# Peptides against a protein of PDB entry 6GMG: the designs that were tried, part 57

Target 1, 331 residues: chain A of PDB entry 6GMG
Amino acid sequence: DSDDRVTPPAEPLDRMPDPYRPSYGRAETVVNNYIRKWQQVYSHRDGRKQQMTEEQREWLSYGCVGVTWVNSGQYPTNRLAFASFDEDRFKNELKNGRPRSGETRAEFEGRVAKESFDEEKGFQRAREVASVMNRALENAHDESAYLDNLKKELANGNDALRNEDARSPFYSALRNTPSFKERNGGNHDPSRMKAVIYSKHFWSGQDRSSSADKRKYGDPDAFRPAPGTGLVDMSRDRNIPRSPTSPGEGFVNFDYGWFGAQTEADADKTVWTHGNHYHAPNGSLGAMHVYESKFRNWSEGYSDFDRGAYVITFIPKSWNTAPDKVKQGWP

## One batch from the design tools (peptide)

Design b1_p19_1_s4 (made by RFdiffusion4, then SolubleMPNN; from b1_p19_1, 14 letters changed)
Fold by OpenDDE base, seed 2:
Structure b1_p19_1_s4 (fold): chain B 331 residues (1-331), chain A 19 residues (1-19)
Amino acid sequence: as target 1 above (331 residues)
Amino acid sequence: SDDIERAYQSWLDKGKSLY
């Protein structure tokens, strides 16, 4: 419940950020200071720095999802999601592995499933697809041209995504992006758009019709990527948190990390921006903090989550919310 | 890793969702 959520106040356009501080291997700052950084670094539209609007500050105030929201320009829909799962590892560990002392069978299976996901390969798959999409966008001045280019690129690479239905989130993602249709955005011109990436951490055991054990320890069969494509069906993600395993225990329902369109080839050097909770400076939760984490820190996640997905969406090239290079912290 | 998780656990009762 975010009843005590507060929208951060406006920051002067030319106000420089205070230094970030190290926090558990991350760069960390209060949300107001992130707004200052955002205005200096990420706010540019058509090369001009802009003050974060009240609407954008309101979006940001929602915490981790707010960081992705303000930078992508829309609330995450998570429709075009990718992951990597090692089926052989999973089967082998289930067959030959043993529960730890005190670990239930369900807990063991959930853990093994979680450990069978490869976050780095999932991220790389998303980057690969985003790259293909960007090539398809480059000289396409209408959606038909974009789709034709995309199909050709996929065929040339022998990518299984070429077999997706025309109505698949993969092919419909661009047309379903509000900023693509905006006059000051894409203006229905694909060549004015670029693919960007964010990540979502969430819980697999969300099916209320399933066993309590799956809700507590994970559903080993849920949210696996399709073979060949790497696509994850996110339709059953209802933002339901992990069920408590003991009285008084509680879990958070999701975490979001913003990557954008960084060109750093080394995954371990990429920077992921995320928030801790909604902004409640006058409440018990306190002020929202923003973290800029390296991939290792981001992908490690928390015990609250057993799934990670890497999602592709689109923003106008005129926005600077997804620059080629992201510097961790300030200065 | 453990330190990060311990720090995060202090926020477990805190909401992150719009919903």
Scores: peptide ipSAE 0.025, ipTM 0.674, DockQ to the pose 0.096
Fold by OpenDDE base, seed 5:
Structure b1_p19_1_s4 (fold): chain B 331 residues (1-331), chain A 19 residues (1-19)
Amino acid sequence: as target 1 above (331 residues)
Amino acid sequence: SDDIERAYQSWLDKGKSLY
């Protein structure tokens, strides 16, 4: 019940976190303790610790999306999303594969489509693009310079993104970032910004005009990355959960995981921060918990979702919400 | 607003299986 959501109270700036708990390969803690960690580790603006503001605590209280929200500085728009899809595998499995015992054709097709996505390659593509963007941001003191740099970088790499429309999410993402325009943020200076990454898990079968089977078992054709670019059109993602397949069954609308700008080359060693649900300490769901998961723990997802996208956005370099190294838990 | 409020992980909260 959303009516039970509560904004976590303020934590003293110098209050140290309690130790995190191991949980299924993750480090886990209650939201208030995460706030303590956040203030010690991630709150820094121009190298100075900051108390998490009431607004930030409110954002955080929304659960999994709240973690990404507070660290990115804006509610996720998901416009610049990447994934990797193996079309050959998909076609081959559809042609030569067979539904499992008790599996419907629609369920089979949905599963095959889901399995044809490669989360690691999708993540790698996002990191690659973020790296290109960061190079383009470097020493660019206006948007025009940034865009010129970006096009040059893409041309040098023979990247298909060079053919994207100037109005595409790829080229417009920076200008559409509120913190880029803020005086104490980017102040319209691209060189003061850096690209960061988060991930969203969601359901493909969101088209209300489609068959019930697609809503229950997935839409094999939905939210595929464009060939060459890896861009996913997220415009049809309306946060609609999977339809129940049995009476009383309910699915979650989405999950978000914050990666930021970690430099760890091994994807499996990267840390993803996410929340379980909105903060409801006096409600049935209880207090919000925050998890710091390794990539494998994050990318495996849940049966609620059949799509994973890796999204690029931007934050000011002066923020420490996306450090190059993230350590699981506390201490 | 409702979409935001409904955000949670069913596996952790409801015991749904991982895929």
Scores: peptide ipSAE 0.025, ipTM 0.692, DockQ to the pose 0.359
Fold by OpenDDE base, seed 4:
Structure b1_p19_1_s4 (fold): chain B 331 residues (1-331), chain A 19 residues (1-19)
Amino acid sequence: as target 1 above (331 residues)
Amino acid sequence: SDDIERAYQSWLDKGKSLY
């Protein structure tokens, strides 16, 4: 129950974090301690540490989405999303594969679809696009210059994104970023912004007009990336969880992981920051915990979800919420 | 907003031991 959510208290700016706890290849800590780390490492604006504001602490208190929210500066809109889907694998497995013992046809198709997504390739596509965007941003001092640069870059690479509509999430993402318009943010100067990445895990079977089987076991045709671009139409993602398959069963609506703008070329060495649930220190769920996971730990996901998307947004370069290098845990 | 309150994460560690 969201009514149990509490905003974590302020932490002194100079308070150092307690050591993180290792857990299954992750580094884990309570939310209050993450705030301490955040203030020491990620809070910098124009090179100066900042205390996490009450507003930011409130955002953070929402759990996994809160981690992305506080670091990106806005609630995730998820409009510019990428994934990779192996259509040939999917078709081949449907044709030549068989349901497991006790597995229904719907369960089989849902599972095969889930397994046909490649998280690493999806992540790499997002990184590729973010890199192109960053090159387009580098010396562009107005949106028109940015868009011109972007189109040129895409044309040079023969990228299908060059054919997207001017009003598409791809071209409109920057202008729709609040921090781009802020005086102390981008100040309408693209060269003051950089592309960043986060990931969302969610359920494909969200269409209420579809069969119960699709809601329980997944919709094999939903939320696939467009060929060539890798763009995922997220318009039908309404944060609806997987339907129960047995009485009393319940699933979580989504998971979010923050990557930012790490430059580590090896995907397996990248660090993803995420939360377990909303902060409820006086409730049954307890205090929120924050995890810093390697890509393998993040991309593994949960049975609650059968889709993963890698989303691009923008933050001011003056923010340190997306540094080139992220160190897992503390110290 | 009400939409944000309705779109919260409940318990992500349900399917895995993260503690």
Scores: peptide ipSAE 0.028, ipTM 0.707, DockQ to the pose 0.360; fails the geometry check
Fold by OpenDDE base, seed 3:
Structure b1_p19_1_s4 (fold): chain B 331 residues (1-331), chain A 19 residues (1-19)
Amino acid sequence: as target 1 above (331 residues)
Amino acid sequence: SDDIERAYQSWLDKGKSLY
């Protein structure tokens, strides 16, 4: 019950973290210890270490989304999302494959669709686009200059994103970022901002007007990336969880993983930060834990979800929530 | 918002399952 959520207490600015521990191939710690790490490593504004504010601690307390929330500075809107889907694999498997023993046709099709997404290629596409955006931001001192630079970069690369509408999430993402407009943030200067990435796992079968089978086993046609651009229309994502397939079964609504702006070229070596649930130290769920996972651990996901999207947003360069290098765990 | 109030997860308590 979300009513059991508690805001973690403040941690002294100079308090060092306790060591993280291994958990399912990732580094794991309790939320208060993550706050300590965050203050030492990620809290810097204009080079100055900061104590995590009460507001930030409250955001963090919401679990996986809270990690992305506190580091991005806003609740995720998920509008600028990318993925990669192998249409040929999907068609071939549907044609030549068959349901497993005890698997329904709908379950088979949902599984095949899930398996036809390539998480690594989706992540790579987001990184490619973020790189283009960062080049466009670098010397742009107003939004018009940024957009002009972006168009030029896309034209040079013959990227299909150049054909997106001016009101598309791709072009409107910067202007819709609150920290871009803040005086102590971007101050309406694109060159003070940088593109960052997070990932969302969610369920495809969210259409209440669709068949029960799609809600239970996935909608094979939902949340596919557009060819050429890789953009995913996230407008139909309403944080609706997978429907149970058996009595007593339940699924969670989403998972969020924070990547930021790591420069590690090898996807498998990148670190993704996420939480297990909202902080409820006095409730049945217990204290929130924060995990720092390698890409393989993150991208595997859970049976709760059959879609993964990689989302681009922006933060001020003066923030250190998205450093070039992220070290897994502590020390 | 309603979305924020529903921002919870518990799958880690159940362990990992891909399919």
Scores: peptide ipSAE 0.026, ipTM 0.691, DockQ to the pose 0.367; fails the geometry check

Design b1_p19_2 (made by RFdiffusion4)
Fold by OpenDDE base, seed 5:
Structure b1_p19_2 (fold): chain B 331 residues (1-331), chain A 19 residues (1-19)
Amino acid sequence: as target 1 above (331 residues)
Amino acid sequence: SSDLDMYMDTNRAANGRLY
C-alpha cells in the first residue's frame, strides 16, 4: 500500500556512496545510497553540488517514476513520446503465423503486436529528434526563434514532424515545461534548455470499453506510432495495468527509466536508471532500490507491459541530472 | 538483497511487485 511510503532522510552533501552491487547485469543500491551518488554526480546546479532537497527526496521515494521525476524536475507527462512499429511484420505474422499451443487468437495477436515494436529503433528516433531539438535550442533566445529553428531543421531533414500542428506536443513541449519558465531554470530562454529522454513501459489494453481479451492480452492497435513521425498518442495511457488472466495473477501499471542526454552512440552501452518500488522501509515492500541498467536490461521489460515509449522532455543546461556520460554503479 | 525490479500498479503511488 502506498500509505507505507516514506521520504528518505537527508544525506550529508559530502557523504560518498557505498559500492553498488551487481544485480542481473545491473548495478543496484538502496535509495539512500543513490541519493549520495546523486549528490556527488548529478546534483550540480551551475557546477555546484547540491544536497537533494526534501521535495526531491519525496519525489524519488515514489519508485521507478521517482527517479525520472527527480532528474527531470517534473512528474512525467509522457506527451512527447516516440516508438517504432514494423507494420509489415505485424501484418505478415497475423496473416501467415499461427497461435502457439494453448495460445488464444487474442493472445496471439497481442503478442505479435508486442513483438512488432522495436525498442532500439524507438530509442534511436527519440535521440534523433532530441538532437534536432537541441540544435534548434542552441542559439534561440525566445520561443519564436526556437520554433523557427526547429521548423528549419525539420525541413532540411525532410522530417514528417514539420507537418505537425502548432498545438502538437512536439511544438508545445518546451513552453509546457515548468523549468523553462523558472528564473533559475530556463528563464524563458530556450538556449538555456536541453532535450532529455526517459522511457515508459506500460500496457496497451487499457480501454475498459474494449473486449476483455484486449485487456488481458493487449490491444494490437493501441499506442502505435504515427508513420513518418514516430509519435505515439499517449492520451489514452491512464496507468491501467494488464488484466489478470488467471486467479491471483496481478500486474503493475508502469515502469520508468531515466536516460537523460547521454552521448554514447552505442545504444547497448547506454545506462538507464530506475527504481523498483516506492520507499517503504517499515513496510512489506521494504526500502526502495535504484538500478542502473544497460539498455538491453531496461528494454527487455516484463510481461506486465507490451508497450515501450521513449519520451522527450527538457531540463535546464545548468542541471547535471543528464550528463553526457553516465557511469554504472559506484565507484 | 532479494529485491528485484518491481513496477507500479497505482497512479503516482508506485506500488511494487517482486519478479
Scores: peptide ipSAE 0.028, ipTM 0.701, DockQ to the pose 0.159; fails the geometry check
Fold by OpenDDE base, seed 1:
Structure b1_p19_2 (fold): chain B 331 residues (1-331), chain A 19 residues (1-19)
Amino acid sequence: as target 1 above (331 residues)
Amino acid sequence: SSDLDMYMDTNRAANGRLY
């Protein structure tokens, strides 16, 4: 019940975090302790530590999406999403593979589609695009200059994104970022902004007009990236969870992981920050926990999800919510 | 319902699953 959600209390700015706990190869802590870490490490505006505001604490209290929300400064829109899908692998496996014992045809096709997504390549694509965007931002003092730089960079790399429409989420993402327009943010100066990345896990079989099998086992054709660009049309993602395959079974609607702008070249060494559920310390769910996971732990996901997207958004460079280096856990 | 209302449900928490 959403009514059980509670906003975590304020933490003193000078309060140091308690040690994180190891959990399945990741670092884990309760949300209040994450707030302490956040204030010490990520809260900086123009180099000055900030106490997490009541509004930010409220955003955070929503769980996994809350972690991305508080660090990006806006609720995820998921409009600029990337993935990698191996079409040849998919076709080959469908042709030459066979269902496992007890596996239905629909279950087999859904599984094969899920396995045909490459999370690492999807992440790499998002990082590549973010890098291009950051180069375009660096010396651009108005949106026109940014767009011109972006087109030049894409042309130099022979990137298919150069052919996107001007109204595409790719080109409109910056202007649609609230912090870009804020006086204390970008102030309409692209050079004050940087590209950041988060990831969303979700279910492909969300079309209510489709077969029950697709809702239970996945829609093999849904949420595939466009060839060349890697862009995923997220317009049909309505946060609908997987349908149960047996009585009493239930699935969660999504998971969000925050990466930011880490410069670590090895994907396996990157840190992803995410939450388990909304904060309900007095409810059945209990207190929200925050996890800092390595890419392997994050990208494995849950059976609840058969799609992963890597999304680009923007934050002011004056924010420290997306540092070059992220240390897992505390101390 | 707004996307804000569609936050993570109880199923994962109930099972205590982590990846």
Scores: peptide ipSAE 0.032, ipTM 0.736, DockQ to the pose 0.482; fails the geometry check
Fold by OpenDDE base, seed 4:
Structure b1_p19_2 (fold): chain B 331 residues (1-331), chain A 19 residues (1-19)
Amino acid sequence: as target 1 above (331 residues)
Amino acid sequence: SSDLDMYMDTNRAANGRLY
């Protein structure tokens, strides 16, 4: 139960991490050791190392979402989300494909929909948009200048995002970022901010008014990206897990992975940081573990989820939670 | 339990995943 959650203790600023261990092609460590690494590598504000605060340690203790929370500076809102869906593949497979032995029609349709998403292309789209945003931020000293720059960049690239409403998550994302408004953050200066990326895995069949089959096997029509923009409407994501298909079966409601602002061009070489569960060292779940996974390991996901989204948010450039290069594990 | 706790599901631990 959530009552077993404990905030990890403070780690001395100069304490070096213990070596990470391999785990299924990932680098893995206990949360306390991740705090040590975080203080050495990611904690910098204006070039100075910082001890992880009690508040940050509390955020981190919530598990997979906690890793994204502590590094982005806010609880994920998931409003500016991107994905890639192959409509032609989906239609073709539904028409010409056949259910596997023992597979129901609903299970077949859910599986085909899941397989029609391209995680790499979704990630690439998010990176493309983040790059456009970063160019728009570079010389903008107020929000108006940023928005003007953004519109110009989109027009030059003939990007469908130029047609989004001014109140859309796309254009409102910066102004809705708490760290943008903070004196020690952006201080309302867009040029002090940069775009960053994280990913969320979740279940499509969350509509309680829909059929039981959709809740068990997925809703093929849910959480598809809009054509041209790649934007996913996340308003219906209420963190509802997949429904059990057999007695005693249970699924997790979401997973979060932190990418930040890595400049590695090869998606397969990018590092994604995530946690397993909330920190419960004296409970049945045990201590929280943090994983640093390559994209292949991250994007594979679990049977708990049939959707992946890549989300853009912003952090101050003075933070080092999203460096250009991320090294997997320790040392 | 906090509002945030209501959003957390740890069933993956029961399945032995992510260890």
Scores: peptide ipSAE 0.029, ipTM 0.728, DockQ to the pose 0.453; fails the geometry check
Fold by OpenDDE base, seed 3:
Structure b1_p19_2 (fold): chain B 331 residues (1-331), chain A 19 residues (1-19)
Amino acid sequence: as target 1 above (331 residues)
Amino acid sequence: SSDLDMYMDTNRAANGRLY
């Protein structure tokens, strides 16, 4: 029940975090302790450490999405999303494969589709695009200059994104970022902004007009990336969870992981920050926990989800919520 | 319901990891 959600209390600015707990290759801590870490490491605005505001603590209290929310400065819109899908693998497995014992045809097709997504390639595509955007931002002092730079970069790389409409999420993402327009943020100066990445896990079978089998086992045709660009149309993602396949079974609607702007070239060494649920210390769910996971742990996901998207947004360079290097855990 | 009305719960931890 959302009524059990509590905003974590303020933490003193100079309070150091307690050690994180290692768990299955992840570093785990309670939300209050993450706030302490956040204040020490990620809170800096214009080089000055800041206490997490009540508003930010409230955002954070919403769980996994809250981690991305507080670090990106806005609720995720998920409009500029990338993935990688191996169409040949999908077709081949459908043709030559067969359902496992006890597996329905729909379950088989859903599984094959899920397995045909390459999380690493999807992530790399997002990083590639973010890099292009960052180059376009670097010396652009108005949106027109940014867009011109972006077009030039895409042309040089023969990237299919150059053919996107000017109103597409790809080109409109910057202007639609609130912090870009803020005086103490971007102040309408692209060179003051940088591209950042987060990931969303969600369920493909969200179309209520489709078959029950698709809602239970996945829609093999849903949320595929466009060829060449890697863009995923996220407009049909309405945070609808997987339908139960048996009585009493329930699934979570989404998971969000914050990557930011890490420069680590090895995907396997990148750190993803996410939460388990909304903060309910006095409720049945208990206190919110924050996890810092390596890419392998993050990208594995859960049976609740059969899609992963890697989303680009923007934050002011003056924020330290997306540093070049993220250290897992504490100390 | 809105995005803000639907929250992640503990079901994630109870379900199998995919890899």
Scores: peptide ipSAE 0.027, ipTM 0.717, DockQ to the pose 0.351; fails the geometry check

